# Peptides against a protein of PDB entry 4Y8H, part 83

Target 1, 196 residues: chain A of PDB entry 4Y8H
Amino acid sequence: TSIMAVTFKDGVILGADSRTTTGAYIANRVTDKLTRVHDKIWCCRSGSAADTQAIADIVQYHLELYTSQYGTPSTETAASVFKELCYENKDNLTAGIIVAGYDDKNKGEVYTIPLGGSVHKLPYAIAGSGSTFIYGYCDKNFRENMSKEETVDFIKHSLSQAIKWDGSSGGVIRMVVLTAAGVERLIFYPDEYEQL

## One batch from the design tools (peptide; made by RFdiffusion4, then SolubleMPNN)

Design b2_p24_1_s4
Fold by OpenDDE base, seed 2:
Order: C-alpha cells, then structure tokens, then sequence
Structure b2_p24_1_s4 (fold): chain B 196 residues (1-196), chain A 24 residues (1-24)
C-alpha cells in the first residue's frame, strides 16, 4: 500500500493506490483504500483489509450518532475515535490509518494513526509499505498552501514513485478532494502515472 | 483418531483463513 493525505490552501486531498495482496500473492483486485466516515471526513487504510474496514465502519457509525446529537464532528474528533479503536485493539488489529477532513473552521486537516494507536496531526502524511520510498521526495517537494492542481500533481508523482518501487503497491491512483465546494473523486490509471 | 482429524481440520481452516487474509 501507498497512501497519503495532503493539506492545501483550499482543503485536503487523500491519495491511495489500489493493490491488494493475499498472502504472498498480489490479488488481481482493485480496492478502494479511501473510505468515507463522514461527508467531508475520509481515511486512507493500510494493513489488514478486514481490520481497517471494521474500524472504519465503527467510526462511521459513531460519527453518524455524533452528528445526530451534536452536529457535524470535527476531523480531530474522528481521529480521536480512530485512535481509541486502534489503541484499545492494538494487540489484535493491524491497521495504519490516515484521517483527513475538511470543515469551515479548521479547513483541511490530516491525522496519522500508525500501528500502536498514537495520533499525530501533520500538514501531510504518508503511510503504507510504499511510503518508505518517497519520504525524501515528499519532504523535498511538499509546500504548504499549494493549489489543488499542485497538490494533485504532488500526490500523483509521490504515489507513482511509491508504486514504482513497492511491489505491494499498484493499480490505479485514487484521490479524494475535500473542500468547501464539496467532495471530488479522482482516478488515474497506470498509463498516465507510470510516465511521470 | 476423530479428535486428531478435527484438530487437523481446524488447523487447515485456520491456515486457509490466514492465507485468504487480504492486506492493503
């Protein structure tokens, strides 16, 4: 897996590859690693497909209940719910989660939740097996308050490099753009990003 | 024999479950 989320001037963009493995084999299955937990709160998932899906489902339900009682949750609140679930179940769960969301007060925010269930607020986060190949690239090329287009390009190039080197990453690159204007889903195919 | 067979079947099912585990 190669996943990332990047804050930018107008919000946040999540990005992910789509490769799934089963045991030692690459499954010929294109998975969606970008998962909605609220209208403008999404997560990137790495690790066990089942564990991370279960966590996301619980969070989604929790945020729905929260919304009915208190109104729209903050991204921080969502990250806290993820953190609690990941920390409390750390011995039985293999989950690496990046939580990203947009609201009018806080704008785009990114929270990374690595194995162990800590939470870290960052201007951008990368995770998954492919992330190890792109730390240097991301550190060099990330800028705060990029445009949407610059951020899409940054994510596309970053994930392209991760996929190039990580055998556990590949397929399509998916993105979700979260802004005041709404939610936009993007998809980029190998023929496009392999040339970068 | 039946208990060993039941154990082997459980171990096989667990191995199959683990082998079928999808990872992202």
Amino acid sequence: as target 1 above (196 residues)
Amino acid sequence: EEEEERRRERERREAERLAATRRL
Scores: peptide ipSAE 0.410, ipTM 0.762, DockQ to the pose 0.532; fails the geometry check
Fold by OpenDDE base, seed 1:
Structure b2_p24_1_s4 (fold): chain B 196 residues (1-196), chain A 24 residues (1-24)
Amino acid sequence: as target 1 above (196 residues)
Amino acid sequence: EEEEERRRERERREAERLAATRRL
């Protein structure tokens, strides 16, 4: 897996590859690693497909309950729910999660939750097996307050490089753009991003 | 023989469990 989330001028963009593995084999199954937990709060998932889906389902339920009582939750609130679940289950859980969201008060925010259930707020985050190949690239090329187009290009190039080197990453690149204007889904195919 | 058979059965079950686990 190669996943990332990047804050930009108008909000946040999440990105992911789609490859899944089963044991020693690459599964031909294309998986959506970008998961909605609230209207403008999403996560990127790495590690166990089943474990990370179960966590995301529980978080979605908690945020629905929260909304009914208190109104729209902040991205920080969502990250806190993820953190608690990941920390409480750390002994049996293989999960790397990036939480990203947009609201009018806080704008775009990114929280990374690595193995062990710590939480870190960052301007951008990368995770998964492919992320090890792009730390240097991302550090060199990330800028604060980029445009939407610059941010899409940054994510596309970053994930393309991760996929190039990581045998556990590949397929399509998916993105979710979260802004005041709404939610937008993007998809890029190998024939396009392999030429970058 | 029975202990070797139990070891082989555990190894088979572990391999099957690993093969069934999908990872992102």
Scores: peptide ipSAE 0.408, ipTM 0.760, DockQ to the pose 0.733; fails the geometry check
Fold by OpenDDE base, seed 5:
Structure b2_p24_1_s4 (fold): chain B 196 residues (1-196), chain A 24 residues (1-24)
Amino acid sequence: as target 1 above (196 residues)
Amino acid sequence: EEEEERRRERERREAERLAATRRL
């Protein structure tokens, strides 16, 4: 897996590859690793497909309940719910999660939750097995307050490099853009990103 | 012998379960 979330001028963009493995083999399945937990709060998932889906489903339920009682939750609240679930179950779960969301007050926010269930707020986050290959690239090329287009390009190039070097990453690149204007899903195919 | 066979079968089932786990 190669996943990332990047804050930018108008909000946040999540990005992911789509490769799934089963044991030592690449499964012939295109997975959506970008998962909605609220209208403008999403997550990137790495690790166990089942574990991370279960966590996301529980979070989604909690945020729906929260919304019915208190109104729209903050991204921080969502990250806190993820954190508690990951921490409480750390011995039985393999989960690496990036939480990202947009609201009018806080704008785009990113929270990374690595194995062990700690939570870290960052301007951008990368995770998964492919992330190890792109720390240097991301550090050199990330800028605060990029445009949407610049941020899409940054994520596309970053994930392309991760996929190039990580055998556990590949397929399509998916993105989710979260802004005041709404939610937008993007998809990029190998024929495009392999040439970068 | 039956206990050893049951142990080997449990180990095989666990290995199969781990191999069937989908990872992202």
Scores: peptide ipSAE 0.415, ipTM 0.765, DockQ to the pose 0.614; fails the geometry check
Fold by OpenDDE base, seed 4:
Structure b2_p24_1_s4 (fold): chain B 196 residues (1-196), chain A 24 residues (1-24)
Amino acid sequence: as target 1 above (196 residues)
Amino acid sequence: EEEEERRRERERREAERLAATRRL
């Protein structure tokens, strides 16, 4: 897996590859690793497909309940729910989660939750097996307050490089754009990003 | 009916096992 979330001028963009593995084998299954937990709060998932789906489902439920009682949760609140679940289950859980969301007050925010169940707020985050190959690239090329287009290109290039080197990453690149205007899903195919 | 239910349960368990082995 190669996943990332990037804050930008108008919000946040999540990105992911779509490759799945089963044991030591690459599965021919295209997976959506970008998961909605609230209208403008999403996560990137790496690790166990089942474990991360279960966590995301629980978080989604909690945020729905929260919304009914208190109104729209912050991205920080969502990240806290993820953190508790990941920490409480850390001994039996293989999950790397990036939480990203947009609200009018805080704008785009990104929280990374590695295997131990810690939480870190960052301007951008990368995770998954492919992330190891792109730390240097991302550090060099990330800028704060990029445009939507610049951010899409940054994510596309970053994930393309991750996919190039990581055998556990590939397929399509999916993105979710979270802004005041709403939610937009993007998809990029190998024929496009492999040429980058 | 009981045999169909047992088949569905086996299929579910196999699907769950396959899902548990999938990594992102």
Scores: peptide ipSAE 0.380, ipTM 0.743, DockQ to the pose 0.374; fails the geometry check

Design b2_p24_3_s2
Fold by OpenDDE base, seed 4:
Structure b2_p24_3_s2 (fold): chain B 196 residues (1-196), chain A 24 residues (1-24)
Amino acid sequence: as target 1 above (196 residues)
Amino acid sequence: AAAAAEAAAAQAALAAYLASNEFV
């Protein structure tokens, strides 16, 4: 897996590959690793497919309950729910989560929840097995307050490089753009990103 | 406080899911 979330001028963009593995084998399944937990709060998933799906489903449920009682939750609130689940169950889970969201007050925010269930607020985060290959690239090329187009390009290039080196990453690159204007889903196919 | 309550309540639900050999 190669996943990332990047804050930018107008919000946040999540990105992911779609490869699924079963042990050492590439599974004949294309996974959507970008998962909605609220209207403008999404996550990137890495690790156990079952564990991360369970966590995301539970968070989604609790954010719906939260909304019915208190109104729209903040991205920080969502990250806190993820953190609690991942930390308290760290001995039984293989989950790496990036939480990203947009609201008018806080704009785009990114929280990374690595294995062990710590939480870190960052301007951008990368995770998954492919992320190890692109730390240097991302550090060099990330800038604060990029445009949407610059951020899409940054994510596409970053994930393309991760996929190139990581056998556990591949398929399509998906993105979710979260801004005041709404939610936008993007998809890029190998014939495009492999040429980068 | 509300966030903490929701986080705590979420713990009980996780035990219901089964592990898989699929990874992402």
Scores: peptide ipSAE 0.264, ipTM 0.706, DockQ to the pose 0.311; fails the geometry check
Fold by OpenDDE base, seed 1:
Structure b2_p24_3_s2 (fold): chain B 196 residues (1-196), chain A 24 residues (1-24)
Amino acid sequence: as target 1 above (196 residues)
Amino acid sequence: AAAAAEAAAAQAALAAYLASNEFV
């Protein structure tokens, strides 16, 4: 897996590959690793597909309950719910989560929750097995307050580089753009990103 | 027909097992 989330001028963009593995083998299943937990709060998932799906479902439920009582939750609130689940169940879970969201007050925010259930707020985050190959690339090329187009290109190039080296990454590159204007899903195919 | 149904059930069970052990 190669996943990332990047804050930019107008909000945040999540990105992911779609490859799935079963043990040491590449599965033929295409996985959507970008999961909605609230209208403008999403996550990137790495690790056990079942574990991360269960966590995301529980978070979604809690955020719906929260909304009914208190109104729209912040991205920080969502990250806190993820953190509690991942930390309290760390002995039974294999989950690496990036939480990203947009609201008018806080704009785009990114929280990374690695194995063990710590939480870190960052201007951008990368995770999954493919992330190991692109730390240097991302550090060199990331800029704060990029345009939407610059951010899409940054994510596309970063994930393309990760996929080139990580056998557990591949398929399509999916993105979710979260801004004041709404939610937009993007998809890029190998014929495009392999040439970068 | 019975053999086909059994094969389909086995395939479905295998698919469910693999899905439960998938990683991303």
Scores: peptide ipSAE 0.362, ipTM 0.711, DockQ to the pose 0.349; fails the geometry check
Fold by OpenDDE base, seed 2:
Structure b2_p24_3_s2 (fold): chain B 196 residues (1-196), chain A 24 residues (1-24)
Amino acid sequence: as target 1 above (196 residues)
Amino acid sequence: AAAAAEAAAAQAALAAYLASNEFV
């Protein structure tokens, strides 16, 4: 898996590959690793498919309940719910989560929740097995307050490099753009990103 | 009480998903 979320001028963009594995083998299956937990709060998932799906479902439920009582939750609130679940179940879960969201007050925010259930707020986050190959690239090329187009290109190039080196990453690159304007889903196929 | 039941159902679902042995 190669996943990332990047804050930019107008919000945040999540990105992910789609490859799945079964143990040490590449599964003949694609997964949408970008999961909605609220209208403009999404997550990137790495680790156990089952674990991360269950966590995301629980978070979605909690945020729905929260919304009915208190209105739209902040991205920080969502990250806190993820953190509690990951921390409380750390001995039984294999989950790495990046939470990203947009609201008018806080704009785009990114929270990374690695194994163990710690939470870290960052201007951008990368995770998954492919992330190890792109720390240097991302550090060199990330800029604050990029345009949407610059951010899409940054994510596309980053994930392309991760996929190139990580056998556990591949397939399509999916993105979710969260801004004041709404939610936009993007998809990029190998024929496009492999040339980068 | 409802939250506890939902948490239990989610935990059961989690266990089922864990058994799939699929990773991302």
Scores: peptide ipSAE 0.340, ipTM 0.713, DockQ to the pose 0.323; fails the geometry check
Fold by OpenDDE base, seed 5:
Structure b2_p24_3_s2 (fold): chain B 196 residues (1-196), chain A 24 residues (1-24)
Amino acid sequence: as target 1 above (196 residues)
Amino acid sequence: AAAAAEAAAAQAALAAYLASNEFV
């Protein structure tokens, strides 16, 4: 897996590959690793498909209940719920999650929750087995307050490099753009990103 | 709310069982 989330001028963009593995083998399945937990709060999933799906479902339900009582939760609130589940169950879970969201007050925010259930707020985050290959590239090329187009290109190039070197990453690149204007889903196929 | 929480937990447990061998 190669996943990332990047804050930019107008919000945040999440990105992921789509490869799934079964044990030591590549599975014939295209996975959507970008999961909605609220209208403008999403997550990137790495690790056990089952564990991360269960966590995301629980968080989604909790945020729905929260909304009914208190109104729209902040991205920080969502990250706190993820953290609680991941930390309290760390001995029984294999989950690496990036939480990203947009609201008018805080704009785009990114929280990374690695194995063990710690939480880190960052301008951008990368995770998954493919992330090890792109730390240097991301550090060199990330800039704060990029445009939407610059951020899409940054994510596309980053994930393309991760996929190139990581046997556990591949397929399509999916993105979710979260801004004041709404939610936009993007998809890029190998014919495009392999040429970068 | 309690019934809905139990239903969600059951659904998640089922999903976890069905996808237990897959990694992302």
Scores: peptide ipSAE 0.198, ipTM 0.640, DockQ to the pose 0.315; fails the geometry check

Design b2_p24_3_s3
Fold by OpenDDE base, seed 5:
Structure b2_p24_3_s3 (fold): chain B 196 residues (1-196), chain A 24 residues (1-24)
Amino acid sequence: as target 1 above (196 residues)
Amino acid sequence: DAEAEAARRAAEALEAYLNSHEFV
């Protein structure tokens, strides 16, 4: 898996490959690793498909209850719920999560939650087995307050490089754009990104 | 029929097994 989330001028963009594995084998499945937990709060999933799906479902449920009582939760609140679940159950979970969201007060925010269940707020985050190959590229090329187009290109190039070297990454590149204007889903196919 | 049901159960069991062992 190769996943990332990047804050930019108008909000935040999440990106992910779609490859799924079963142990040592590549499964012939296309997985959507970008999961909605609230209208403009999404997550990237890495690790056990079952574990990360269960966590996301629980978070989504809690945020729905939260909304009914207190109004729209912040991205930080969502990240806190993820953190509590991942940390308290760390001995039984194989899950790496990136939480990203947009709201008018805080704009785009990114929180990364690695296997141990710690939480880190960052301007951008990368995770998954493919992320090891692109730390240098991302560090060199990330800029704050990029345009939507610049950010899409940055994510596309980054994930393309990760996929190139990581056997556990591949398929399509999906993105979710979160801004004041709403939610937009993008998809890019190998014919395009393999040539970058 | 019984054969179709058995096939469906097998497919569902396999899918459930694979899903529980899938990684992303």
Scores: peptide ipSAE 0.401, ipTM 0.750, DockQ to the pose 0.336; fails the geometry check
Fold by OpenDDE base, seed 2:
Structure b2_p24_3_s3 (fold): chain B 196 residues (1-196), chain A 24 residues (1-24)
Amino acid sequence: as target 1 above (196 residues)
Amino acid sequence: DAEAEAARRAAEALEAYLNSHEFV
């Protein structure tokens, strides 16, 4: 898996590959690793497919309940729920999550929750087995307050490099753009990004 | 057909097992 979320001028963009593995082997299943937990709060999933799906479902439920009582939750609230689930169940879960969301007050925010269940707020985050190959690239190329187009390109190039080197990453690159204007899904196919 | 039903259940169990061991 190669996943990332990047804050930019107008919000935040999540990105992910689509490859799924079974143990040490490549599976033929294509996975959408970008998962909605609220209208403008999404997550990137890495680790156990089942675990991360369950976690995301629980968070989604919690946030729906929260919304009914208190209104739209903040991204921080969502991250806290993820963190609590991941930390309290860390011995029984294999889950790496990046939480990203947009609201008018806080704009785009990114929270990374690695396997141990800690939480870190960052301007951008990368995770998954492919992320190890792109730390340097991301560090060199990330800029704060990029445009949407610049951010899409940054993510596309980053994930392309991750996929190039990580056998556990591949397929399509999906993105979700969260801004005041709404939610936009993007998809990029190998024929395009492999040439970057 | 009992054999067909057994085969179906086995296939479903295998799929469930594989899904539980899938990673992203």
Scores: peptide ipSAE 0.387, ipTM 0.745, DockQ to the pose 0.351; fails the geometry check
Fold by OpenDDE base, seed 4:
Structure b2_p24_3_s3 (fold): chain B 196 residues (1-196), chain A 24 residues (1-24)
Amino acid sequence: as target 1 above (196 residues)
Amino acid sequence: DAEAEAARRAAEALEAYLNSHEFV
């Protein structure tokens, strides 16, 4: 898996590959690793498919209840719920999660929750087995307050490089753009990003 | 109906089985 979330001028963009592995084998199944937990709060998932799906489902449920009682939750609130679940169950979970969201007050925010259940607020985050290959690239190329187009390009190139070197990453590149304007899903195919 | 419900449960069980062996 190669996943990332990047804050930019107008909000935040999440990105992910789609490859799924089964034990030592690469599965043909294409997975959507970008998961909605609230209207403009999403997460990137790495690790056990079952574990991360369960966590995301629980968070989504909690945020729905929260909304009914208190209104729209902040991204920080969502990250806190993820953190509690991941930390309290760390001995039984294989989950690396990036939480990203947009609201008018806080704009785009990114919180990374690695194995162990710590939480870190960052301007951008990368995770998954493919992230190991692109720390240097991302550090060199990330800039704060990029445009949407620049950010899409940054994520596309970053994930392309991760996919190139990580056998557990591949397939399509999916993105979710969260801004004041709403939610936008993007998809890029190998024929495009492999040539970058 | 009962048959449709059984089929749904079977599909869910299969998905759960597959997910337990899959990583992202």
Scores: peptide ipSAE 0.385, ipTM 0.749, DockQ to the pose 0.326; fails the geometry check
Fold by OpenDDE base, seed 1:
Structure b2_p24_3_s3 (fold): chain B 196 residues (1-196), chain A 24 residues (1-24)
Amino acid sequence: as target 1 above (196 residues)
Amino acid sequence: DAEAEAARRAAEALEAYLNSHEFV
């Protein structure tokens, strides 16, 4: 897996590959690793497909209840719920999560929750087995307050490089753009990004 | 037939097993 989330001028963009593995084997299944937990709060999933799906489902339900009582939750609140679940169940989970969201007050925010259930707020985050190959590239090329187009290109190039070197990453590149204007899903196919 | 049904059940069990061990 190769996943990332990047804050930019107008919000935040999440990105992910779509490859699924079973042990040492590449499964013939494409997975959507970008998961909605609230209107403008999404997550990137890495690790056990079942574990991360279960966690996201619980968070989504929790945030629904939260909304009914207190109004729209912040991205930080969502990250806290993820953190509690991952930390309290760390002995039984294989889950790495990046939480990203947008609201008018805080704009785009990114929280990374690696194995063990710690939480870290960052301007951008990368995770998954493919991320090890692109730390240098991302550090060199990330800039704060990029445009939407610049950020899409940054994510596309980053994930393309991760996929190139990580056998556990591949398929399509999916993105979710979260801004004041709403939610937008993007998809890019190998024929395009392999040439970058 | 019985063999086809057994094969179907085996395939479903394998699929369920693989799904439970999938990683992203």
Scores: peptide ipSAE 0.405, ipTM 0.756, DockQ to the pose 0.344; fails the geometry check

Design b2_p24_3_s4
Fold by OpenDDE base, seed 1:
Structure b2_p24_3_s4 (fold): chain B 196 residues (1-196), chain A 24 residues (1-24)
Amino acid sequence: as target 1 above (196 residues)
Amino acid sequence: KEEEEEKKKKLEELKKFLNENLFV
């Protein structure tokens, strides 16, 4: 898996590959690793497909309940719920999560929750087995307050490189753009990114 | 009928196994 989330001028963009594996083998299955937990709060999932899906489902439920009682939750609140679930169940879970969201007050925010259930707020985050190959690239090319187009290109190039070197990453690149204007889903196929 | 039921059971077991052992 190769996943990332990047804050930019107008909000945040999440990105992910779609390859699924079973142990050491590549499964002939495409997975959407970008999961909605609230209107403008999404997550990137790595690790156990079942574990991460269960966590996301629980978070979604809690955020719906929260909304009914207190209004729209912050991205930080969502990250806290993820953190609690991942930390308290760390012995039984294989999950790496990036939480990203947009609201008018805080704008785009990114929280990374690696294995073990710690939480870190960052201007951008990368995770998954493919991330090890692109730390250098991302560090060199990330800039604060990029445009939407610049950020899409940054993510596309980053994930393309990750996919190139990580046998556990591949398929399509999905993105979710979260801004004041709403939610936009993007998809890029191998023909669009393999030559980058 | 028995062969179909056995295939169905095997498919369900396989699906369960895959769901429990898929990684992303």
Scores: peptide ipSAE 0.386, ipTM 0.750, DockQ to the pose 0.340; fails the geometry check
Fold by OpenDDE base, seed 2:
Structure b2_p24_3_s4 (fold): chain B 196 residues (1-196), chain A 24 residues (1-24)
Amino acid sequence: as target 1 above (196 residues)
Amino acid sequence: KEEEEEKKKKLEELKKFLNENLFV
């Protein structure tokens, strides 16, 4: 898996590959690793498909309940719920989560929750087995307050490189753009990103 | 009926196995 989330001028963009594995094998299954937990709060998932799906489902339910009682939760609140679940169940879970969201007060925010259940707020985050190959690239090329187009290109190039080197990453590149304007889903196919 | 129930059970077991062994 190669996943990332990047804050930019107008919000945040999540990105992910789609490859699924079964042990050491590539499964003939495409997974959408970008998961909605609230209207403008999404997550990137790595690790056990079942574990991360279960966690996301619980968070989604919690945030729906929260919304009914208190109004729209912050991204930080969502990250806190993820953190609690991941930390309290760390001995029984294989989950790496990047939480990203947009609201008018805080704009785009990114929280990374690696194995173990710690939480870290960052301008951008990368995770998954493919991320190890792109730390240098991302560090060199990330800039704060990029445009949407610059950020899409940054994520596309980053994930393309991750996929190139990580056998556990591949398929399509999906993105979710979260801004004041709403939610936008993007998809890029190998014939495009492999040429970068 | 019994055969269909057994097939259903087998399918659920396979789904469970896959869910426990799929990674992203």
Scores: peptide ipSAE 0.381, ipTM 0.746, DockQ to the pose 0.337; fails the geometry check
Fold by OpenDDE base, seed 3:
Structure b2_p24_3_s4 (fold): chain B 196 residues (1-196), chain A 24 residues (1-24)
Amino acid sequence: as target 1 above (196 residues)
Amino acid sequence: KEEEEEKKKKLEELKKFLNENLFV
């Protein structure tokens, strides 16, 4: 897996590959690793498909309850729920999560929750087995307050490089753009990103 | 009918197994 989330001028963009594995083998299955937990709060998932889906489902449920009682939760609140679940169940979970969201007060925010259940707020985050290959590239090329187009290109190039070197990453690149204007889903196919 | 039901059950079990052993 190769996943990332990047804050930019108008909000935040999440990105992910779609390859699924079974142990050391590539499964002939495409997975959507970008998961909605609230209208403008999403996550990137790495690790066990079942574990990360279960965590996301629980978070979604909690945020729905929260919304009914207190109104729209912040991205920080969502990250806290993820953190609690990942930390309390760390011995039984294989999960790496990036939480990203947009609201009018805080704009785009990114929280990374690596294995073990710590939480870190960052301007951008990368995770998954493919992320090890692109730390240098991302550090060199990330800029604060990029445009939507610049950020899409940054993510596309980053994930393309990760996929190139990580046998556990591949398929399509999916993105979710979260801004004041709403939610936008993007998809890029190998014929496009392999040429970068 | 019984053979079809058995095949359907096996397919459902296989799908469950695959879902429990997938990684992303």
Scores: peptide ipSAE 0.383, ipTM 0.749, DockQ to the pose 0.320; fails the geometry check
Fold by OpenDDE base, seed 4:
Structure b2_p24_3_s4 (fold): chain B 196 residues (1-196), chain A 24 residues (1-24)
Amino acid sequence: as target 1 above (196 residues)
Amino acid sequence: KEEEEEKKKKLEELKKFLNENLFV
């Protein structure tokens, strides 16, 4: 898996590959690793498909209840719920989560929750087995307050490189753009990103 | 009905097994 979330001028963009594995083998299955937990709060999932899906489902339910009682939760609140679940279950979970969201007050925010259940607020985050190959590239090329187009290109190039080197990453590149204007889903196919 | 319920249960067990062995 290769996943990332990047804050930019107008909000935040999440990105992910779609490859699924079973042990050492590539499964003939395409997985959407970008998961909605609230209208403009999403997450990237890495690790156990079952574990990360269960966590996301619980968070989504929690945020729905929260919304009914208190109104729209902040991205920080969502990250806190993820953190609590991941930390309390760290001995039985294989889960790496990136939480990203947009609201008018805080704009785009990214929180990374690695194995162990710590939480870190960052301008951008990368995770998954493919991320190890692109730390240098991302550090060199990330800039704060990029345009949407620049950010899409940054994510596309980053994930393309991760996929190139990580056998556990591949398929399509999906993105979710979260801004004041709403939610936009993007998809890029191998024929496009392999040429980068 | 009983056969359909058994098939449904087996399918759910299979799905659970597959999900527990899938990684992203």
Scores: peptide ipSAE 0.385, ipTM 0.750, DockQ to the pose 0.321; fails the geometry check

